# Designs tried in a protein design run: peptides against a protein of PDB entry 4PAS. Part 7

Target 1, 39 residues: chain A of PDB entry 4PAS
Amino acid sequence: SVNQASTSRLEGLQSENHRLRMKITELDKDLEEVTMQLQ
Target 2, 39 residues: chain A of PDB entry 4PAS as posed
Amino acid sequence: SVNQASTSRLEGLQSENHHLRMKITELDKDLEEVTMQLQ

## One batch from the design tools (peptide; made by RFdiffusion4, then SolubleMPNN)

Design b1_p28_3_s1 (from b1_p28_3, 11 letters changed)
Fold by OpenDDE base, seed 5:
Structure b1_p28_3_s1 (fold): chain B 39 residues (1-39), chain A 28 residues (1-28)
Amino acid sequence: as target 1 above (39 residues)
Amino acid sequence: SELERIKKEKQEVLKKLDEVEAEIKKLE
């Protein structure tokens, strides 16, 4: 149904949102590590 | 440099994050 499709899409987007936020956290750690190595 | 590469990647991820969050808001 349309409702099921919308719900599934929302859940997919929420999962992607979480993934992207975790990726930002990882990249920030990488930036910190590289910055420290350059010092 | 590795530093600039990571900074650029982060900006691309942030851009995608904004898009995803906008789509979430649209569906809510």
Scores: peptide ipSAE 0.702, ipTM 0.923, DockQ to the pose 0.955
Fold by OpenDDE base, seed 1:
Structure b1_p28_3_s1 (fold): chain B 39 residues (1-39), chain A 28 residues (1-28)
Amino acid sequence: as target 1 above (39 residues)
Amino acid sequence: SELERIKKEKQEVLKKLDEVEAEIKKLE
């Protein structure tokens, strides 16, 4: 149903949101590491 | 440089994050 499709899409988006936030955390650590190496 | 590469990647991820969060808000 339309409701089922919407809920499934929301769950997918929430999962992607979490993945992207985790990626930001990883990239921030990478930036910190590279910045320290350049000093 | 590696620094600039990572900065650019982060900006692309942030852009996608904004899009995903906007779609989530639309569905809520």
Scores: peptide ipSAE 0.701, ipTM 0.922, DockQ to the pose 0.969
Fold by OpenDDE base, seed 2:
Structure b1_p28_3_s1 (fold): chain B 39 residues (1-39), chain A 28 residues (1-28)
Amino acid sequence: as target 1 above (39 residues)
Amino acid sequence: SELERIKKEKQEVLKKLDEVEAEIKKLE
């Protein structure tokens, strides 16, 4: 149904949102590590 | 450099995050 499609889409977007936020955290750690190594 | 590569990747991820959050907002 339309509602099922919408909820499935939302759940997919929410999981992607979480993944992207976690990726930012990882990249920030990488930036910190590289910065320390360059100092 | 590795530093600049990571910075650029972060900007691309942030761009995608904005798009995903905008789509979430449309469904709410």
Scores: peptide ipSAE 0.701, ipTM 0.922, DockQ to the pose 0.958
Fold by OpenDDE base, seed 4:
Structure b1_p28_3_s1 (fold): chain B 39 residues (1-39), chain A 28 residues (1-28)
Amino acid sequence: as target 1 above (39 residues)
Amino acid sequence: SELERIKKEKQEVLKKLDEVEAEIKKLE
């Protein structure tokens, strides 16, 4: 149904949102590490 | 440099994050 499709899409987007936020955290850690190595 | 590569990747991820969050808001 339309409602089921919307709910499933929302859940997928929420999962992707979480993944992307975690990726930002990882990249920030990588940036910190590289910055320290360049000092 | 590795630093600039990571910075650029971060910006691309942030861009995608904004798109995903916009779609979430649309569905809520």
Scores: peptide ipSAE 0.702, ipTM 0.922, DockQ to the pose 0.967

Design b1_p28_3_s2 (from b1_p28_3, 12 letters changed)
Fold by OpenDDE base, seed 2:
Structure b1_p28_3_s2 (fold): chain B 39 residues (1-39), chain A 28 residues (1-28)
Amino acid sequence: as target 1 above (39 residues)
Amino acid sequence: SELEEIEKEKQGLLEKLNEVEKEIKELQ
């Protein structure tokens, strides 16, 4: 149904949102480490 | 440099995050 499709899409987007936020946090840590190594 | 490449990757992810959050808002 349309409602099932919308719910499934929302759940997928929420999972992707979480994944993206976690990856950005990882990159921020990598940036900190690289910056420290360059000093 | 490695620093610049990570910064570019991060910028791409931030842009994607904005799109995802926009679509989430539209579905809620």
Scores: peptide ipSAE 0.674, ipTM 0.914, DockQ to the pose 0.959
Fold by OpenDDE base, seed 3:
Structure b1_p28_3_s2 (fold): chain B 39 residues (1-39), chain A 28 residues (1-28)
Amino acid sequence: as target 1 above (39 residues)
Amino acid sequence: SELEEIEKEKQGLLEKLNEVEKEIKELQ
């Protein structure tokens, strides 16, 4: 159904949102490390 | 530089995150 499709899409997006946020957090740590090494 | 490349990657992910969050708002 349309509702099931929308729910499944939302769940997928929420999972992707979490994945992206985790990766950004990792990159922020990498940026901190590289910045420190450049100082 | 490595710093600039990581910043570019991060910027790309932030843009993707913005699109994902936009679609989440549309579905809620």
Scores: peptide ipSAE 0.674, ipTM 0.914, DockQ to the pose 0.963
Fold by OpenDDE base, seed 5:
Order: sequence, then structure tokens, then C-alpha cells
Structure b1_p28_3_s2 (fold): chain B 39 residues (1-39), chain A 28 residues (1-28)
Amino acid sequence: as target 1 above (39 residues)
Amino acid sequence: SELEEIEKEKQGLLEKLNEVEKEIKELQ
């Protein structure tokens, strides 16, 4: 149903949101490490 | 530089995050 499709889409988006936030956190750590190496 | 490449990747992910969060808000 349309409602089932919307729910599945929302669940997929929530998982992607979490993945993106975690990856951004990793990149922030990488940026800190690279910045320290450039000093 | 490596720093510039990571910053570009991060910017792309932030833009994608904004799109995902917008769609989540629309579905809630």
C-alpha cells in the first residue's frame, strides 16, 4: 500500500541519516588528524 | 591537498544530509 511504501521509505531515510552523520563525524576526525600532521 | 579533498567530501555529505532530513520532515 501507499502507507507501507511511505513507511519503508522513511525507515530507509532514517538509516541513511544515521549513516551520513556517522561518516561526517569520521571526516571531522580525519580533518583533525590531517590538520595536526600539517603543523 | 588531502585536507581540501576531505573538506569537499564533507560538504557533499552535508548537502545530502540536508536533503535526507528535509524528506524525513515531509514524511512525518
Scores: peptide ipSAE 0.674, ipTM 0.914, DockQ to the pose 0.957
Fold by OpenDDE base, seed 1:
Structure b1_p28_3_s2 (fold): chain B 39 residues (1-39), chain A 28 residues (1-28)
Amino acid sequence: as target 1 above (39 residues)
Amino acid sequence: SELEEIEKEKQGLLEKLNEVEKEIKELQ
């Protein structure tokens, strides 16, 4: 159904949102480390 | 530089995050 398709899409997007946020957090730590090393 | 490459990757992820969050908002 339309509702089932929308729910499945939303769940996939929420999972991707979480994955992206975690990766951005990792990159922020990498940036902090590299910045410190360049000083 | 390594810093520039990480910043570029991060920018790409932020753009993707924006699109994902936009679609989430549309579905809620």
Scores: peptide ipSAE 0.674, ipTM 0.914, DockQ to the pose 0.955

Design b1_p28_4_s1 (from b1_p28_4, 15 letters changed)
Fold by OpenDDE base, seed 2:
Structure b1_p28_4_s1 (fold): chain B 39 residues (1-39), chain A 28 residues (1-28)
Amino acid sequence: as target 1 above (39 residues)
Amino acid sequence: SLKEKLEQIKKEKEEVEKKLAEVEQQIA
């Protein structure tokens, strides 16, 4: 249904949003690690 | 090298942030 399609799309976007935010957190940690190694 | 790794991570982060902005725009 239209409602199911809309809900599924939103849930997919929210899931991707979470994944991307977590990836940024990981990359920030990697940046910190490399920066510390450069010091 | 460590310098190259740093720049590569920065580049990847930039791309992830770009994708995040697109997703957040679609949610809003």
Scores: peptide ipSAE 0.697, ipTM 0.918, DockQ to the pose 0.959
Fold by OpenDDE base, seed 1:
Structure b1_p28_4_s1 (fold): chain B 39 residues (1-39), chain A 28 residues (1-28)
Amino acid sequence: as target 1 above (39 residues)
Amino acid sequence: SLKEKLEQIKKEKEEVEKKLAEVEQQIA
């Protein structure tokens, strides 16, 4: 149904949002690690 | 080099942040 499609899309977007935020967290950790090595 | 790695990570982060902004715009 239309409602099911809309809900599925939102859930997909929320999942992607979470994935991207987690990736940023990982990249920040990588940045910290490299920065520390540069010191 | 470490400097090159740093710049690469920064660049990747910028791209991820760009995609995140697009997703958040679609959610809102």
Scores: peptide ipSAE 0.698, ipTM 0.918, DockQ to the pose 0.960
Fold by OpenDDE base, seed 3:
Structure b1_p28_4_s1 (fold): chain B 39 residues (1-39), chain A 28 residues (1-28)
Amino acid sequence: as target 1 above (39 residues)
Amino acid sequence: SLKEKLEQIKKEKEEVEKKLAEVEQQIA
């Protein structure tokens, strides 16, 4: 149904949002690590 | 080099942030 499709889309977007935010966290950790190595 | 790695990570982060903005725009 339309409602099911909308709900599934939102859940998919929320999952992707979470994944991307976690990736940012990982990249920030990597940035910190490399920065420290450069110091 | 470490400097190149740093710049690469920054570049990747920029791309991820771009995608994140797109997803958040779709959610909103």
Scores: peptide ipSAE 0.698, ipTM 0.918, DockQ to the pose 0.968
Fold by OpenDDE base, seed 4:
Structure b1_p28_4_s1 (fold): chain B 39 residues (1-39), chain A 28 residues (1-28)
Amino acid sequence: as target 1 above (39 residues)
Amino acid sequence: SLKEKLEQIKKEKEEVEKKLAEVEQQIA
């Protein structure tokens, strides 16, 4: 149904949002690690 | 090199941030 499709889309976007935010956290950690190695 | 790795990570982060912005815009 239309409602089911809308809900599923939102849930998918929220899941992707979470994944992307976690990836940013990981990349920030990697940046810090490499930066420290460069010092 | 470490410098190359740093730049690669920065580049990847930039791409992830672009995708994040798109997703957040769609959620809003």
Scores: peptide ipSAE 0.698, ipTM 0.918, DockQ to the pose 0.960

Design b1_p28_4_s2 (from b1_p28_4, 16 letters changed)
Fold by OpenDDE base, seed 5:
Structure b1_p28_4_s2 (fold): chain B 39 residues (1-39), chain A 28 residues (1-28)
Amino acid sequence: as target 1 above (39 residues)
Amino acid sequence: SLEEKLKKIQEEKEELEKKLAETEAQIA
Protein backbone atom coordinates (compact mmCIF):
# COMPACT_ATOMS: atom_id res chain seq x y z
CA SER B 1 0.00 0.00 0.00
CA VAL B 2 0.93 3.64 -0.19
CA ASN B 3 1.34 3.73 3.56
CA GLN B 4 3.59 0.70 3.50
CA ALA B 5 5.74 2.26 0.83
CA SER B 6 6.05 5.46 2.83
CA THR B 7 6.98 3.69 6.03
CA SER B 8 9.47 1.48 4.22
CA ARG B 9 11.11 4.54 2.73
CA LEU B 10 11.31 6.20 6.12
CA GLU B 11 12.84 3.11 7.68
CA GLY B 12 15.36 2.94 4.88
CA LEU B 13 16.31 6.56 5.37
CA GLN B 14 16.62 6.10 9.11
CA SER B 15 18.81 3.07 8.60
CA GLU B 16 21.04 4.95 6.19
CA ASN B 17 21.16 7.89 8.55
CA HIS B 18 22.32 5.65 11.36
CA ARG B 19 24.92 3.98 9.16
CA LEU B 20 26.30 7.33 8.11
CA ARG B 21 26.52 8.56 11.68
CA MET B 22 28.37 5.46 12.74
CA LYS B 23 30.81 5.76 9.87
CA ILE B 24 31.44 9.40 10.67
CA THR B 25 32.19 8.42 14.25
CA GLU B 26 34.73 5.92 13.00
CA LEU B 27 36.33 8.52 10.78
CA ASP B 28 36.56 10.91 13.71
CA LYS B 29 38.49 8.25 15.57
CA ASP B 30 40.73 7.75 12.56
CA LEU B 31 41.30 11.49 12.31
CA GLU B 32 42.28 11.61 15.94
CA GLU B 33 44.69 8.74 15.48
CA VAL B 34 46.38 10.24 12.45
CA THR B 35 46.54 13.66 14.08
CA MET B 36 48.25 12.19 17.11
CA GLN B 37 50.75 10.44 14.87
CA LEU B 38 51.54 13.72 13.16
CA GLN B 39 52.33 15.38 16.48
CA SER A 1 51.98 10.18 3.97
CA LEU A 2 50.15 10.84 7.19
CA GLU A 3 49.22 14.29 5.93
CA GLU A 4 47.67 12.77 2.85
CA LYS A 5 45.81 10.20 4.94
CA LEU A 6 44.47 12.96 7.16
CA LYS A 7 43.29 14.88 4.13
CA LYS A 8 41.61 11.84 2.60
CA ILE A 9 39.80 10.96 5.82
CA GLN A 10 38.57 14.51 6.15
CA GLU A 11 37.37 14.54 2.57
CA GLU A 12 35.51 11.27 3.07
CA LYS A 13 33.96 12.58 6.26
CA GLU A 14 32.76 15.71 4.52
CA GLU A 15 31.14 13.63 1.81
CA LEU A 16 29.41 11.43 4.37
CA GLU A 17 28.19 14.46 6.28
CA LYS A 18 26.69 15.74 3.06
CA LYS A 19 24.86 12.45 2.60
CA LEU A 20 23.79 12.53 6.22
CA ALA A 21 22.30 15.97 5.75
CA GLU A 22 20.44 14.72 2.70
CA THR A 23 18.91 11.81 4.58
CA GLU A 24 17.93 14.04 7.47
CA ALA A 25 16.30 16.49 5.10
CA GLN A 26 14.29 13.66 3.57
CA ILE A 27 13.26 12.33 6.97
CA ALA A 28 12.10 15.74 8.12
Scores: peptide ipSAE 0.689, ipTM 0.923, DockQ to the pose 0.962
Fold by OpenDDE base, seed 3:
Structure b1_p28_4_s2 (fold): chain B 39 residues (1-39), chain A 28 residues (1-28)
Amino acid sequence: as target 1 above (39 residues)
Amino acid sequence: SLEEKLKKIQEEKEELEKKLAETEAQIA
């Protein structure tokens, strides 16, 4: 149970980490787009 | 305005980066 809880927590954190990275990537593209429009 | 959009996106990104750092710290 301890191992299951630990692995589940890790997997959850990794999933959230991945989600955050993907959203940041999207925002980077948005930033690039807006920056280009300002130039 | 585009300037405000830029600022808003940057602010959101900074918040997400904080959350990212938090998850990475917990994973470590």
Scores: peptide ipSAE 0.689, ipTM 0.923, DockQ to the pose 0.952
Fold by OpenDDE base, seed 4:
Structure b1_p28_4_s2 (fold): chain B 39 residues (1-39), chain A 28 residues (1-28)
Amino acid sequence: as target 1 above (39 residues)
Amino acid sequence: SLEEKLKKIQEEKEELEKKLAETEAQIA
């Protein structure tokens, strides 16, 4: 149904959003590590 | 080198932030 399609799309976007945020957090830690090594 | 690693991570982060902005725009 239209409602099911809309809900599924939203849930997919929300999960992708969360995944991206988590990966960015990981990269921030990597950046911190490399930056410390450069000091 | 460490400088190259730093640059690579920064570039990857930049790309992911673009994707994040796209998802947030679609959610809103």
Scores: peptide ipSAE 0.688, ipTM 0.923, DockQ to the pose 0.956
Fold by OpenDDE base, seed 1:
Structure b1_p28_4_s2 (fold): chain B 39 residues (1-39), chain A 28 residues (1-28)
Amino acid sequence: as target 1 above (39 residues)
Amino acid sequence: SLEEKLKKIQEEKEELEKKLAETEAQIA
């Protein structure tokens, strides 16, 4: 149904949003490590 | 080099932030 499709899409977007935030956090850690090595 | 690694990570992060913004815009 339309409602099911909308809910599924929202959940998918929220899941992707969370995944992206987690990856960004990991990259920030990597950036910190590389920056430290450059000092 | 470390400088190249730094640049690569920064570029990847920037791409992910663009995607993040896109998901947030769609959620809103």
Scores: peptide ipSAE 0.689, ipTM 0.923, DockQ to the pose 0.961

Design b1_p28_4_s3 (from b1_p28_4, 16 letters changed)
Fold by OpenDDE base, seed 1:
Structure b1_p28_4_s3 (fold): chain B 39 residues (1-39), chain A 28 residues (1-28)
Amino acid sequence: as target 1 above (39 residues)
Amino acid sequence: DLEKKLQEILKEKEELEKKLKEVEEQIA
């Protein structure tokens, strides 16, 4: 149904949002590590 | 080359933040 499709889309977007935020956090950790090595 | 690695990470982060903004825009 339309409602089901909308809900699934939102859930997918929320999942992607979370995934992206987690990946950015990982990159921040990588940045910190590289920066430390450069010092 | 650590400096190149740093730049690559920064570049990737920039792209991910752009995607994040787009996703958040769609959620809103």
Scores: peptide ipSAE 0.683, ipTM 0.921, DockQ to the pose 0.957
Fold by OpenDDE base, seed 2:
Structure b1_p28_4_s3 (fold): chain B 39 residues (1-39), chain A 28 residues (1-28)
Amino acid sequence: as target 1 above (39 residues)
Amino acid sequence: DLEKKLQEILKEKEELEKKLKEVEEQIA
């Protein structure tokens, strides 16, 4: 439907937003780990 | 090579942050 398409897209974007933020957090952890190993 | 690994992580993070910005712009 008219609003269903836009809401589904928004939900997809919000899901992707969350996924990306979580991945960045994971990389920050990896950065910390590697940095510690370099010290 | 830890230094190379560090560089790769930083590069990947940069790409993800770029994608995040694009997604947030679409949400807004």
Scores: peptide ipSAE 0.683, ipTM 0.921, DockQ to the pose 0.961
Fold by OpenDDE base, seed 4:
Structure b1_p28_4_s3 (fold): chain B 39 residues (1-39), chain A 28 residues (1-28)
Amino acid sequence: as target 1 above (39 residues)
Amino acid sequence: DLEKKLQEILKEKEELEKKLKEVEEQIA
């Protein structure tokens, strides 16, 4: 189904979006920690 | 080397933000 394919693609993109945002958040925390250690 | 770690994290973050932008553009 074309609709199923479109829905699955969107869900995959949304999942990846969430994953990337979470990883960036983690890196921001790591950056903060390293920065504090450098001070 | 903390400065090296800092640079590595910054580099990784830059790559992730590029990927995020690409994904968001595909969603939109």
Scores: peptide ipSAE 0.683, ipTM 0.921, DockQ to the pose 0.952
Fold by OpenDDE base, seed 5:
Structure b1_p28_4_s3 (fold): chain B 39 residues (1-39), chain A 28 residues (1-28)
Amino acid sequence: as target 1 above (39 residues)
Amino acid sequence: DLEKKLQEILKEKEELEKKLKEVEEQIA
């Protein structure tokens, strides 16, 4: 059904959004670590 | 080395932020 497809797509996008945000947070921590090591 | 690692992380972050923007545009 179109409603199920739309809901599934939205949930997929929301999960990807969360995944991306978490990965960016991890990279920020990596950046902090590397920066501190360079100092 | 650490400087190259920093550059690699920054590059990856830029790519992920671009992808995040695309996802958020599709959600909105």
Scores: peptide ipSAE 0.683, ipTM 0.921, DockQ to the pose 0.948

## One batch from the design tools (peptide; made by RFdiffusion4, then SolubleMPNN; from b1_p29_4, 16 letters changed)

Design b1_p29_4_s2
Fold by OpenDDE base, seed 1:
Structure b1_p29_4_s2 (fold): chain B 39 residues (1-39), chain A 29 residues (1-29)
Amino acid sequence: as target 1 above (39 residues)
Amino acid sequence: LEEELRKIQEELHELRKRLAEVEAEIARL
């Protein structure tokens, strides 16, 4: 149904949102470490 | 290290851009 398709899309977007936030957190840490090594 | 720094910055830029798109799409549903 249209409602099922919208729910599945939202669940996919929420999963992607979580994945992106986790990866950004990892890279922000890597950025801090590299920046510290360049000082 | 300068090249590594640049790569991390570029990847972060693309990830934050994609995050904004995903969050905007979530807000429209």
Scores: peptide ipSAE 0.702, ipTM 0.924, DockQ to the pose 0.922
Fold by OpenDDE base, seed 2:
Structure b1_p29_4_s2 (fold): chain B 39 residues (1-39), chain A 29 residues (1-29)
Amino acid sequence: as target 1 above (39 residues)
Amino acid sequence: LEEELRKIQEELHELRKRLAEVEAEIARL
């Protein structure tokens, strides 16, 4: 159904949103570590 | 270290761009 397709799309986007946020947090930490080493 | 810094900054830029697209799509549902 249209509702089932919309729900599955939302769940996929929410999963991608979470994955992106986690990866950004990891790289922000890596950025801080490299920046500190360059000081 | 300067090259590593640049690579992290470039990857962060692309990830934040994609995040904005995903959040905008979620907001339209």
Scores: peptide ipSAE 0.701, ipTM 0.924, DockQ to the pose 0.924
Fold by OpenDDE base, seed 5:
Structure b1_p29_4_s2 (fold): chain B 39 residues (1-39), chain A 29 residues (1-29)
Amino acid sequence: as target 1 above (39 residues)
Amino acid sequence: LEEELRKIQEELHELRKRLAEVEAEIARL
């Protein structure tokens, strides 16, 4: 149904949102570490 | 290390751009 397609799309986007936020947090730490090594 | 820093910054830029697109799409559903 249209509602099932919209729900599955929302769940996919929410999963991607979570993955992106986690990866950004990891890279922010990597950036901090590299920045500290360059000081 | 400067090249590593540049690569992390570039990846972060693209990830934050994609995050904004995903959040905007979520807000439209």
Scores: peptide ipSAE 0.702, ipTM 0.924, DockQ to the pose 0.932
Fold by OpenDDE base, seed 3:
Structure b1_p29_4_s2 (fold): chain B 39 residues (1-39), chain A 29 residues (1-29)
Amino acid sequence: as target 1 above (39 residues)
Amino acid sequence: LEEELRKIQEELHELRKRLAEVEAEIARL
Protein backbone atom coordinates (compact mmCIF):
# COMPACT_ATOMS: atom_id res chain seq x y z
CA SER B 1 0.00 0.00 0.00
CA VAL B 2 1.00 3.69 -0.29
CA ASN B 3 1.18 3.84 3.52
CA GLN B 4 3.49 0.80 3.67
CA ALA B 5 5.76 2.26 0.97
CA SER B 6 5.97 5.64 2.78
CA THR B 7 6.65 3.92 6.14
CA SER B 8 9.43 1.74 4.65
CA ARG B 9 10.95 4.83 2.99
CA LEU B 10 10.85 6.76 6.27
CA GLU B 11 12.48 3.84 8.13
CA GLY B 12 15.24 3.69 5.48
CA LEU B 13 15.83 7.45 5.74
CA GLN B 14 15.86 7.32 9.56
CA SER B 15 18.41 4.48 9.43
CA GLU B 16 20.58 6.51 7.02
CA ASN B 17 20.18 9.62 9.22
CA HIS B 18 21.41 7.64 12.23
CA ARG B 19 24.35 6.16 10.26
CA LEU B 20 25.38 9.62 9.03
CA ARG B 21 25.18 11.15 12.52
CA MET B 22 27.30 8.34 13.99
CA LYS B 23 29.94 8.71 11.24
CA ILE B 24 30.00 12.51 11.69
CA THR B 25 30.56 12.01 15.44
CA GLU B 26 33.47 9.63 14.75
CA LEU B 27 35.09 12.02 12.28
CA ASP B 28 34.57 15.05 14.56
CA LYS B 29 36.60 13.12 17.17
CA ASP B 30 39.28 12.26 14.59
CA LEU B 31 39.35 15.92 13.55
CA GLU B 32 39.86 17.01 17.17
CA GLU B 33 42.71 14.48 17.60
CA VAL B 34 44.52 15.59 14.42
CA THR B 35 43.98 19.26 15.30
CA MET B 36 45.48 18.68 18.75
CA GLN B 37 48.51 16.92 17.19
CA LEU B 38 49.08 19.94 14.90
CA GLN B 39 49.20 22.37 17.88
CA LEU A 1 48.81 15.21 9.46
CA GLU A 2 47.83 18.24 7.36
CA GLU A 3 46.71 15.91 4.56
CA GLU A 4 44.79 13.78 7.09
CA LEU A 5 43.14 16.94 8.46
CA ARG A 6 42.12 17.97 4.93
CA LYS A 7 40.67 14.51 4.17
CA ILE A 8 38.61 14.48 7.39
CA GLN A 9 37.32 17.99 6.66
CA GLU A 10 36.33 17.00 3.11
CA GLU A 11 34.58 13.81 4.28
CA LEU A 12 32.75 15.76 7.02
CA HIS A 13 31.57 18.30 4.46
CA GLU A 14 30.13 15.59 2.20
CA LEU A 15 28.52 13.72 5.12
CA ARG A 16 26.87 16.90 6.48
CA LYS A 17 25.60 17.73 2.98
CA ARG A 18 24.08 14.24 2.69
CA LEU A 19 22.63 14.51 6.21
CA ALA A 20 20.86 17.75 5.28
CA GLU A 21 19.36 16.03 2.20
CA VAL A 22 18.14 13.06 4.27
CA GLU A 23 16.65 15.32 6.97
CA ALA A 24 14.92 17.44 4.32
CA GLU A 25 13.43 14.28 2.78
CA ILE A 26 12.27 13.03 6.21
CA ALA A 27 10.60 16.42 6.81
CA ARG A 28 8.63 16.03 3.52
CA LEU A 29 7.15 12.65 4.49
Scores: peptide ipSAE 0.702, ipTM 0.924, DockQ to the pose 0.924

